# Peptides against a protein of PDB entry 5OOQ: the designs that were tried, part 16

Target 1, 227 residues: chain A of PDB entry 5OOQ
Amino acid sequence: YREDVRQVVTHPANALSFLQPGRLVEISVNGKDNYGWGAVVDFAKRINKRNPSAVYTDHESYIVNVVVNTMYIDSPVNLLKPFNPTLPEGIRPAEEGEKSICAVIPITLDSIKSIGNLRLYMPKDIRASGQKETVGKSLREVNRRFPDGIPVLDPVKNMKIEDEDFLKLMKKIDVLNTKLSSNPLTNSMRLEELYGKYSRKHDLHEDMKQLKRKISESQAVIQLDDL

## One batch from the design tools (peptide; made by RFdiffusion4, then SolubleMPNN)

Design b1_p10_2_s2 (from b1_p10_2, 6 letters changed)
Fold by OpenDDE base, seed 4:
Structure b1_p10_2_s2 (fold): chain B 227 residues (1-227), chain A 10 residues (1-10)
Amino acid sequence: as target 1 above (227 residues)
Amino acid sequence: DELIVYELSL
């Protein structure tokens, strides 16, 4: 059930409006590299310049740049490129007993474990010397202030996800948390249907953005011919 | 219900 909720929450149709600069997100890359809570720098639609026809899944179609303070100190962080989610070999979080540093890493939406109900005021230029470390200090302070964990956005109350099947899923989770029985298998089948609904909504939204860009470009060309 | 967002300064 938690994975089902995560799939809905991290879908572009729901997540992108909450990925403002400074938004806290909990990061797990490829389901194994846990960086803990980081802060969003920015995000963009994933574009493959070498293969424009590349098709990505919804959860891989956007790249989010995030500041983390848990990068292993000997990781080749200088090889990291903004908006390139293909991480160089050796990029990993520090293990217990290892030293960590601050870094900006590009992740997919699929690498977001949770979205926090907290934002940091981000520096104007995060790539300037010392700025990542400042964010890193703020992240440590946040963790200190929330020893029981950083508050997560409520999918219904905060994110306003009002899909009926999702609401039913959330109710079932609440019932399970109160030790009342619900059938997990029936909910998994409904998740694929929910995903299909969100995928269609996302496709329409992106098509509208592309159309608006084409219209703006066409208007710019017309103005040049009148000069 | 409006989204309650906590913000911290750096």
Scores: peptide ipSAE 0.046, ipTM 0.749, DockQ to the pose 0.139
Fold by OpenDDE base, seed 3:
Structure b1_p10_2_s2 (fold): chain B 227 residues (1-227), chain A 10 residues (1-10)
Amino acid sequence: as target 1 above (227 residues)
Amino acid sequence: DELIVYELSL
């Protein structure tokens, strides 16, 4: 069920309005490479220049550029291509005992494990010398300030996902957590219907959510620290 | 110096 929630949360219709520059996101690439929490630089719709007719899944249809501070030091970061989420071989997070560096990596929405309720004010030019490292220091400080974990956006309270089917899913999860009732949600069909709704309303819904969030950001933003 | 911002639910 947690994966089902993640699929809804990371759908473009829901996620994109929360992927402002500096938004913290928890990153796992290909289900193997856990980079931890990174900071969003920007995002763009995925375009295949060689095959303009290429159709991507909703979760692979956008590329998000993120700063991570956990890149293995000997990774071939020079081979990274902007807006290409297919990472070169050898691009991986540092393991325990290995040294890490800061890097900007392109990921898909499917590589987002969680969206944090925190945002960094990003440097104007992240590609300028030393700017990635500055963000990296900020990420370390955030992790230090939140030893129990960075707060995650609540899908209902924070993201305002009000779809009835999603709310039913959340309620079932809550009930399962309290009563351990084993009724398997045949979640696949209902999730497909839910995704269909999101896909059909994506463009308009994205615009509306972006406007709503701009209003919320102006009224309900608290400064935690200056770094 | 980077500003860390916490967004609250309205």
Scores: peptide ipSAE 0.056, ipTM 0.801, DockQ to the pose 0.380; fails the geometry check
Fold by OpenDDE base, seed 1:
Structure b1_p10_2_s2 (fold): chain B 227 residues (1-227), chain A 10 residues (1-10)
Amino acid sequence: as target 1 above (227 residues)
Amino acid sequence: DELIVYELSL
């Protein structure tokens, strides 16, 4: 059920509005590589230039660039490709006793374990020398300040996910945490209904983003013509 | 709901 909540929270319709620069997110890649808390740089819709007809799942349809401070020092970070969430072999977090470095990695929404209720001030140019390390220091400071864990966004209070079906799901989770009788089938059906609603919201968000881009492009053209 | 923007002063 925690995974079900995570699926809802990390759905584009809900998550994207909270992925501002500096937003803290807890990162787990492929369910095995835990990078801990990182800071969002930016995000973009995933585009396959080679196959424009490629269909991605909702949770894989966006790429989020995040700064992590837990990258294994000997990881081939030079092989990282911007906006390619398929990480090269050897890209992994440092294990206990290993040295870590700061890196910007592209991840999917599916790699977000949780979204923090905190934002860092982000450098204007994260690619500039030393800027990633600065963010890394800030991440360490945040972890120091929150020894009991970084506060996570409340899906209802903070994210305003007040869908009745979601609230019912949350209540069921609370009940099930108390009562081990899970009916997975009932939850799956409700999740599909929820996804249907979120898909519509996602479409609206994408439409708005496209519209904003068109407006920005139009304004840029106007500015160029006025020069 | 106050988004605690911790501007961590660098």
Scores: peptide ipSAE 0.044, ipTM 0.739, DockQ to the pose 0.166
Fold by OpenDDE base, seed 5:
Structure b1_p10_2_s2 (fold): chain B 227 residues (1-227), chain A 10 residues (1-10)
Amino acid sequence: as target 1 above (227 residues)
Amino acid sequence: DELIVYELSL
């Protein structure tokens, strides 16, 4: 059920509006590499220049650049490719006793474990020398201030996810927290329906953005021709 | 209520 909630929360239709620069997100890459809480730099739609026809799942269709302060110091961070969420071998969090460094890593939405109800002020140019480390210091300070954990966005109260099926899921989780009435199969089917709904909404939104861009581009061309 | 921290006193 937690994974089900995560899938809904991290769906582009819900997550993207909360991935502003400085937004704290908890990062787990491939379900194994836990980087802890990082700060969002930006995000972009995933485009495979080599294979433009590549179809990604909704959760893999965007790349989120995040600053983490838990990168293993000897990780080959120089091999990180912008907009490539497939991390090179050796890119991993520092283990206990290992030294860590700050790094910007590209992740997919699927690598977001949770979205925090906290946003840092981000440097204008994160690529500038020392800026990642500044964010890293801020992350450490946040962790210090929130020893019990960084507050997570409430999907309903904060994210305003009002989908009826999701609300039913949340209610079921609440009930399950009190009573173990698990029909995970029914919930999974509902999740698929939810994903379908979110996908459609997102597609429409992206189509509108693309249309707006095309209109703007066409208007710009017309203006250039009139000059 | 989103918590936005602009200046962290180090």
Scores: peptide ipSAE 0.040, ipTM 0.734, DockQ to the pose 0.124

Design b1_p10_2_s3 (from b1_p10_2, 6 letters changed)
Fold by OpenDDE base, seed 5:
Structure b1_p10_2_s3 (fold): chain B 227 residues (1-227), chain A 10 residues (1-10)
Amino acid sequence: as target 1 above (227 residues)
Amino acid sequence: MELIIFEESL
């Protein structure tokens, strides 16, 4: 069920409006490379210049550039290609006892484990010398301030996901948390139907703009501290 | 660098 929720949350129709610069996201690449919490730089629609006819899944159709502070120090970060989420061999998070560095990595929406309800004030030019390291320091500070974990966006309260099937899924999860009854297959089928609904109506960019407006109207941003 | 939190998150 957590994966089902993640799939809905990270769908472009829902996620993109929350991927503003500085948005904290928890990153897991290929389900194995956990980079922890990173900060969004930007995102773009995935375009394969070599194969313009390439069709991507919804979760693979956008590339999100994120700053992470957990990159293994000896990772071949120089081989990273902008807007290419296929990471070179050796690009991985530091393991226990290894040194880490800050890096900007391109990821797909499918590599987002969770979206935080926090944003960093991002430097204007993340490519400038030392800027990614500054963000990295801020990420460390955030982790220090939230030892119990960075707050995650509530899909309903914060993200305003109002799809009836999703709400039913959420209610079911709540019930399951209390009753330990599971029907994951039924939920997965419903999830596929949800994806179909998101993809059919409008250009994802227009949907994003509408959602962004809705969010801006409903949420006030409070500045906590300078990092 | 500034940390920004949404009111609904407090």
Scores: peptide ipSAE 0.051, ipTM 0.767, DockQ to the pose 0.222; fails the geometry check
Fold by OpenDDE base, seed 3:
Structure b1_p10_2_s3 (fold): chain B 227 residues (1-227), chain A 10 residues (1-10)
Amino acid sequence: as target 1 above (227 residues)
Amino acid sequence: MELIIFEESL
């Protein structure tokens, strides 16, 4: 059930509006590499330059750039490719007793464990010398201020996820915290129906965003021609 | 000190 909630929360139709610069997100890459809480830099739709016709799942269709302060110091961070969520071998979080550094890593939505109800003020140029380390200090300060954990966005109250099937899922989770009786198979079929609804909403949102971008680009071109 | 913004406060 927690995974089902995570799938809904991290779906583009729900998550993208909360991935503003500085948004805190909890990061787990490939279900193995836990980077802890990082800060969102930006996000973009995933584009495969080698295969423009590549179709990604909803949760893999966007790349989110995040600052983490838990990168292992000897990780080959120079091999990181912008907008490539397939991380090079050796890119990993520091283990206990290892030294860590700040890094910007590209992740998919599927690598988000939770979205925090907090945002940092981000430097204008995160790639400038020392800026990642500044964000890293802020992340440490946040963790210090929230020893019981960073507040997570409430899917209903904060994210305004009002889908009836999702609300039923949340109610079931509340009930199941008291009763084990829910069949996992019934939940998977309902999740598929939920994804179908969110996928349609996402497609419309992307179409609108692309249209807005085209309009903005057209206006920018007009402004350049008028100069 | 970077300012932390709570969305509930916006």
Scores: peptide ipSAE 0.048, ipTM 0.759, DockQ to the pose 0.337; fails the geometry check
Fold by OpenDDE base, seed 4:
Parts: structure tokens; sequence; C-alpha cells
Structure b1_p10_2_s3 (fold): chain B 227 residues (1-227), chain A 10 residues (1-10)
């Protein structure tokens, strides 16, 4: 059930409006590399310049750049490229007893474990010397203030996810948290139906954005001919 | 309601 909720919450149709600069997100890369809570820098649609026809899943179709303060100190962070989610070998979080540093990591939406109900005020230029470390200090302070964990966005109250099947899922989870009785298989089938609905909504939204860009570009060309 | 924390207040 938690994974089902995560899939809905991290879908582009729901997540992107909450990925403002400074938004706190909990990061797990490939389900193995837990970086803990980081802060969003920016995001963009994933584009493969070498293969423009590349099709990505919805959860892999956007890249989010995030500041983390848990990068292993000997990781090759200089090889990190903005908006390239293919991480170099050796990029990993620090283990217990290892030293960590601040880094900006490009991740997919699928690498977001949760979205926090907190935002940091971000520096204008995060790549400037010392700015990542400033955000890193802020992240430590947030963790200090929330020893029981950073508050997570409520999918219904905060994110306004009003899909009936999702609401039923959330109610079932609440009931199960009180009563351990519901079958995981029934929820997996409902997730596929929900995913199909969100995918269609996202496709329409992207088509509208592309159309608006084309209109703006065409208007710019018309203005050049009138000069 | 989203909580916004300023770096100067941290």
Amino acid sequence: as target 1 above (227 residues)
Amino acid sequence: MELIIFEESL
C-alpha cells in the first residue's frame, strides 16, 4: 500500500506542482541508495539529445536536481551532470562512520520516497562556492527541529488528490493501520487503473504546454518579419 | 499550509 501511494504521489501529474525550489524530498535512488531528505533545486522534462525518440516511463520522464548533505566524501561529484540521472560509478550516500559532503544530484521522480510539507529559501546560485554547504546546514537544522521526522505532504489535504479510487485506497490504509485485514493483490490492480488515468492526464498537459510553446515561437517569428 | 523556512532563520 505504501508503494501504491508513492506511485500516485510521485506521478508527474501530482508531484511537479510541489517541486518548487527549496521543497524538501526524501530520496532513495534505485531503491538502494538512501540519501535522506534533500532540497529541490529545479526540474525539467527528460530529453535525450542523442535519441530524441526515446520514450521514458512517467516516473522517469522528468529529472529533479536536489541538494543532499549525505554524499560520500570520496564520491566523484565532479562527474555529476545536471539533468543526467545516469550517475557515475562511485556516487553513493555515506555509510555509518563515513564522512559526507553536500552535492547536487539529478534524480528521477521514481527516486522520491516522499515529499515534505516544508520549503527552504534557496540561494539564487546554488553552484556558487559555499552555497551547497549553506543548504546542507539548513537541512541539518530541519532534521534537528523534527527529531520524529520531517512532516510529509498529505496527498488528500495538501496535494488535493481527489481521485475516488485513491481516496478509497487511503481510507483502506487508514483502516488497515487500525485493522491489518486487506489483501495487497486487490490494491495492485487498482493502482494500474489509477496509473492509466494519471498517464492520460499528464499526456494532455504536456501536449498543451508544447502547443503553447509553438504558438509563442510562431508569434516571435511573425514579429521579426514585421521589423 | 506549507511551512517556508528562511536560511537566515535556521
Scores: peptide ipSAE 0.042, ipTM 0.732, DockQ to the pose 0.126
Fold by OpenDDE base, seed 1:
Structure b1_p10_2_s3 (fold): chain B 227 residues (1-227), chain A 10 residues (1-10)
Amino acid sequence: as target 1 above (227 residues)
Amino acid sequence: MELIIFEESL
């Protein structure tokens, strides 16, 4: 059920308007490589220059560049290509006892576990010397300030996902969290229906992005500290 | 660098 919510939250129609520069996102690549919380640099629609007819899933149709501070120090970061989410072999987070470095990695929306309800002020040129490390220090400071975890965007209150089927799904999840006994199959069918609706909204993603941006801009933002 | 938190997260 958490995965079902994640699929809705990370769908382009919902997520893209919240992927502003400096937005914190929790990153897991290929279901195994957990980089923790990173900061969004930018995003772009995925384009295959070799095969313009390539069709990507909704969650793979965009590339998000993110700064992480958990990259394994001996990873071949020089082989990273901007806007190429197919990571070279050896690109991985540092394990316990290993040293980490800051890196910009390209990820898909499917690699986002959660979207944080906070942003960093990002340098204009993240590729300039020392800028990634500055963001890395800021990420450490954020983690220090939120020992119980970084606050996640509320899908309903913050992201304004008010689709009736989604709300029903959320209610069911709440009920299921209280009652372990509900049939996973019923929720899967509803997720498919939701996905069908969101896929149709993909063509309207720009309009939705603009609307959600306006909503976000209308929200009060509190500056905690200069980092 | 500024840390910006949305009001609803407080």
Scores: peptide ipSAE 0.062, ipTM 0.775, DockQ to the pose 0.220; fails the geometry check

Design b1_p10_2_s4 (from b1_p10_2, 7 letters changed)
Fold by OpenDDE base, seed 3:
Structure b1_p10_2_s4 (fold): chain B 227 residues (1-227), chain A 10 residues (1-10)
Amino acid sequence: as target 1 above (227 residues)
Amino acid sequence: MELRIFEESL
């Protein structure tokens, strides 16, 4: 059920309006490489220049550039290509006892585990020397201030996801969290069906949400320029 | 370095 909620939260129709510069996101690449909390730089629609007819899933249709401070120091970060979410071999988070560095990595929406209810002030040019490290220091300070974890956006209260099928899903999760001592498998199939219905409804509203996103991005840029 | 954290008002 947590995965089903994650699928809805990270769907472009919901997530993109909350991926402003500096937004904190929890990152897990390929379900194995946990980078922890990073900061959003920007995002773009995924375009395959070699195959313009390439169809991506909703969760793979956008690339999000994020600053992480947990990159293994000997990772081949020079091989990272902007807007290419297929990471080179050897790109991984530092393990316990290993040294880490700051890096900008391109990820898909599917690599977002959680969206935080916090934003950092981002440098104007993250590619400039020392700017990634500045963000990295800010990330460490945030983690220090929130030892119990960074607050996550509430899908209903904060993200205002008011879709009836999603609300039914959330209610079922609450009931199941209250009841889920017993049968987890039958309920997952119903959640997938509800998500499928949700996705189809929101594919039709993509244009309206893109407009809301542009407005939100414009407001975020204004706030960054006024600082 | 003032960490300006924007808390979205709940």
Scores: peptide ipSAE 0.045, ipTM 0.757, DockQ to the pose 0.600
Fold by OpenDDE base, seed 5:
Structure b1_p10_2_s4 (fold): chain B 227 residues (1-227), chain A 10 residues (1-10)
Amino acid sequence: as target 1 above (227 residues)
Amino acid sequence: MELRIFEESL
């Protein structure tokens, strides 16, 4: 059920509007590499220049650049490629007793465990010397202020996810948290329906953006021809 | 350190 909620929350139709610069997100890469809470730098639609026809899942269709302060110090961070979520071998969080550094890593939406209800003020140029470390200090300060954990966005109250099936899912989770009755199949079917709705909404939104761009481009061409 | 709570930025 937690995974079902995570899938809905991290869907582009819901998550992207909350991935502003400085947004805190909890990061788990490939379900094994837990970087803890990081800060969003930016995001972009995933484009495969080598294969423009590449189809990505909704959760893999965007790349989010995040600052983490838990990167293992000897990780080959110089091999990181912007907007490439396929991390080089050796890129991992520091283990207990290891030293960590600040790094910017590209992740997919699927690597977001949770979205925090906090934003950091982000430097204008995160690539400038010392800026990542500044964000890293801020992350440490946040963790110090919230020893019980960083507040997570409420999917309903904060994210305004009003889908009836999702609300039913949340209610079921609340009931299940109260009553440990596992019917994962019913929730999975509802999740699929939710995904279908969110995917359609996102597709429509992207289509509208593309249409607006095409209109703008056509108007620009008309203006150029009228000059 | 300016911590902005999203609720305050709405």
Scores: peptide ipSAE 0.048, ipTM 0.760, DockQ to the pose 0.245
Fold by OpenDDE base, seed 4:
Structure b1_p10_2_s4 (fold): chain B 227 residues (1-227), chain A 10 residues (1-10)
Amino acid sequence: as target 1 above (227 residues)
Amino acid sequence: MELRIFEESL
């Protein structure tokens, strides 16, 4: 359900009006590379000069340029292509203990995890020397001021998403959250232990599922070789 | 309410 909400929130019809310069957005590229909160520079409709007839999904049809302060220092940022959301190999966020730098990265709407209810005042020219670092300092200060997390735009109250199906989805989520909060396990001193066991069980289940898939694929290949 | 943070205030 959270993904369903994200799909609606990040749809161009809803998101673009909130992607003003300085808007904070939480960035996850390819569902793996978490850059944390960045600041929107600008956005543009995605144009493929090589293939003008290229059809993009709604969530891939716009490029959002964002300043992040979590880019790994040794990332090949010089290989970043303007308006190309396909990031070069080695472009990644810094891991724990690694040094980070500020960078402007082009992302799709699909790489937005959350839209914040905060805006930074952006420099007039983000390309000027030192301006990205200024935004990076501002991002650090925001994170310092909001230790419990940056406030996210409310899809209904702030974004005014009034779609009936979406409202039904939100109601379902609220019911589930209420059930979760009322669950005795939520208040259990063993919650961390139980969650740890559950997480491990889930990971093992996914590993088993992947392994079964690989076995099935291998068996299919063997059957093709036996023909 | 949208919160705005000035860089000068950071």
Scores: peptide ipSAE 0.049, ipTM 0.733, DockQ to the pose 0.176
Fold by OpenDDE base, seed 1:
Structure b1_p10_2_s4 (fold): chain B 227 residues (1-227), chain A 10 residues (1-10)
Amino acid sequence: as target 1 above (227 residues)
Amino acid sequence: MELRIFEESL
């Protein structure tokens, strides 16, 4: 269901009006390269100069340029081609313990995991020296201010997606989330508590069995001594 | 550092 929501939200008909300069977006490239939250620079319709008749899916039909602050420092960022979402080999986010730099990467709509309800003031020329780093500092400050996560646009309330099937989907998700939250077994604390109680009860039951065995053994020894 | 951020009034 989350993927279904993402497909609707990131569809050009819904997403493009919210991809203004400075819009925060959560980025995942090829389902594996998570860059975290970045800031939109601009977007353009994807044009294949080599094959003008190329038909792209809706989610691949636009290129979004985004500033990220999580690019691995040794990534070949100089090989990045504007408006080419096929990233060169070695372009990846920094892993834990690695140093990162700021970079502008071209992505497709399909690489957007979520659209934030926040915008940064973008420099006029993001390609100028030091401008990406300025945006990178702003991204760090945003993450610091929102430790529980950056607010995501509500598809219905904010994005005004009024499709009936989508609304039904959202309602189903809400019901499921409510059931999950109300389910005493899914509350990790209650599960831990229940598991703790179950474990203790099991331990007590084993202790009782051992005690009964010891009592029986002691009685058997007493009977042997009285014989 | 001035935080150049605004929440969209939606």
Scores: peptide ipSAE 0.042, ipTM 0.721, DockQ to the pose 0.702; fails the geometry check

Design b1_p10_3_s1 (from b1_p10_3, 8 letters changed)
Fold by OpenDDE base, seed 5:
Structure b1_p10_3_s1 (fold): chain B 227 residues (1-227), chain A 10 residues (1-10)
Amino acid sequence: as target 1 above (227 residues)
Amino acid sequence: MVGKVFTESF
């Protein structure tokens, strides 16, 4: 059921308005390459220049550029292509005992495990010398300050996901957790129904603009600390 | 170089 929630949270209609520069996101690429928490640089609608008619799933339809500080030091980061989420071979997080470096990687929404309720103040030009490393230091400091994990956005309270089926899903999850039980099939069916409602044919960019406006009106950014 | 961390109030 955690995956069910993740699918809804990371859907463009919900996620994009929270992918401001500096937003912390937990990253898992291809379900195996865990980069930990990174910081959003920017995002864009996925465009295939070679095949403009390419159709992507909702979760693959946007590319998010994120700074990670867990890239394996010997990864061929020079082969990374902007806005290409198909990562070259050898691009991976550092394993235990390996050295890591900071890198900007393009990921899909499907590679977002969690969206944090924290934002870093991002450099104006992340590609400038030393800027990625600065963000990397900030990420390390955040992880140090939150040893129990970075706070995750509440889908209902923070993200204002008010879809009735989603709310029912969340309530069920809460009940199941309380009872130390689970029903993956029931949750999956509910997710499928919900996903069908979220999958719109119109340009999600316009929806994002509206959501961003609504969120900006109801939210204030509060400085937590200097890092 | 010092960075800033922000939280959001809803």
Scores: peptide ipSAE 0.066, ipTM 0.805, DockQ to the pose 0.528
Fold by OpenDDE base, seed 2:
Structure b1_p10_3_s1 (fold): chain B 227 residues (1-227), chain A 10 residues (1-10)
Amino acid sequence: as target 1 above (227 residues)
Amino acid sequence: MVGKVFTESF
């Protein structure tokens, strides 16, 4: 069911309107290379210059450029081609104990695991020296602020996905979660996890509101000190 | 300078 939800959420009809510059997305390439949360730079419809008649699946029909801060330092990032989601060999996230760098990688919608309910302010030119690292620092700060995870967009409440079958799917998931939560053994950990996720979602919504307020307040204070 | 993080109000 989670995959079914992901398929709907990452469908172009639903996802593209939320892939603004700076949108946080959780990235998993080929189901194995987990880059964690990255920031959207831009996206474009996938065009095969060699075969203009190429037909892509919906989830492969767009390329999303994302900044990640988890690229393995020795990855051949110089071989990355803009808008080519076929990543060169050796392009991978850093493993535990390995050093990472910031990189812009082109991914398909299928490589999006989750769409976050947060956006970073993105530099105008992400390719300029030091800009990726600035975004990378911001990503680290976000992760620090959200130790329990970055808030994910609610498909219904936030994304306004009103498809009847999808709503039925969501209801089924909710019922299953409720039934699982009604089981005494699953109730404690999953209610803590779901209430932790829901409370984290609600707390993340409140923390997002508070963070928005703190950012607004910090901006106001910085403007006051420069006067 | 930590980039501005903003949440979208829905």
Scores: peptide ipSAE 0.060, ipTM 0.777, DockQ to the pose 0.516
Fold by OpenDDE base, seed 1:
Structure b1_p10_3_s1 (fold): chain B 227 residues (1-227), chain A 10 residues (1-10)
Amino acid sequence: as target 1 above (227 residues)
Amino acid sequence: MVGKVFTESF
């Protein structure tokens, strides 16, 4: 359900009006590279100069330039191309204990995990020396001020998403959250253990599924060589 | 609704 909400929120029809310069957005690239909260510089419709007939999904049809302060220091940031959301190899967030730098990265709407209800003042020229670092300081200050997390835009109250199916989805989520919060097991050490067991079981199931696929693929190749 | 504006006073 959270992913369904994310898909609706990050749809161009809903998201673009909230991607003003300085808007905070939580960034996850390819579901793997979590940059945390960044600040929107600008956005543009994605244009493929090499293939003008390229059709992008709605979530891939725009490029959002964002300032992040979590870029790994040794990332090849000089290889970043404006308006190219395909990040070069080695572009990644800093891991725990690694040094980070500020960078502007182009992302798709699909790389937005959440849209914050906060907006930074952005410098006029973000590419000028020291300006990215200034935004980076502001991001750190925001994180310091909101230790419980940056407030997220309410899809209904703030974004005015009034789709009936979406409202039903939100109600279902609220009911589930209420049930989870009211469940005495939520505060039990047992829930963490059960969730840990569930997560491990799920991971094992995915591993088994991948292994079964690999076995099937290998068998298919063997059958092709025997023909 | 315009989100809260955080301005660092330069």
Scores: peptide ipSAE 0.058, ipTM 0.701, DockQ to the pose 0.165
Fold by OpenDDE base, seed 4:
Structure b1_p10_3_s1 (fold): chain B 227 residues (1-227), chain A 10 residues (1-10)
Amino acid sequence: as target 1 above (227 residues)
Amino acid sequence: MVGKVFTESF
């Protein structure tokens, strides 16, 4: 359900009006590279100069340029191509203990995990010397001021997403959250341990289910060959 | 309030 909410929130019809310069967005590229919170520089409709007839999904149809302060220092940032969200190999966030630098990266809407209810004052020319670093300092200061997390835009109250199916989705999430919060286990000192055990059990169950499917598919193929 | 603006004060 959280992913369903993200898909709606990051859809161009909803997201673009909130991607003003300086808007904070939480960035996860390909579900693997978490850059944390960055600041929007600008966005544009994705145009493939080599293939003007290229069709993109709604979530890939725009390029958002964002300043991040978590780029790994040895990332080949010079290989970044404007308006190309396909990042070169080695472009990644810094891991724990690694040094980071500020960079402007082109991302798709699909790489937005969350849209913050905060905007930074952006320099007029982000490419000018020291300007990215200024934004990077501002990002650090925001994170310092919001240790419990940067406030996220409310999809209904702030973004005015009034779609009936979306509202039903939100209600379902609220019911689930209420059930979770009312569960006596959530207040237990052993919650983390129990959740860890549960998560491992669930993962094993999914692995078993996938394996059973693969076996069944393989058996079906064998039966077809024996016929 | 939507769109809180943060400015770094030096």
Scores: peptide ipSAE 0.056, ipTM 0.698, DockQ to the pose 0.163

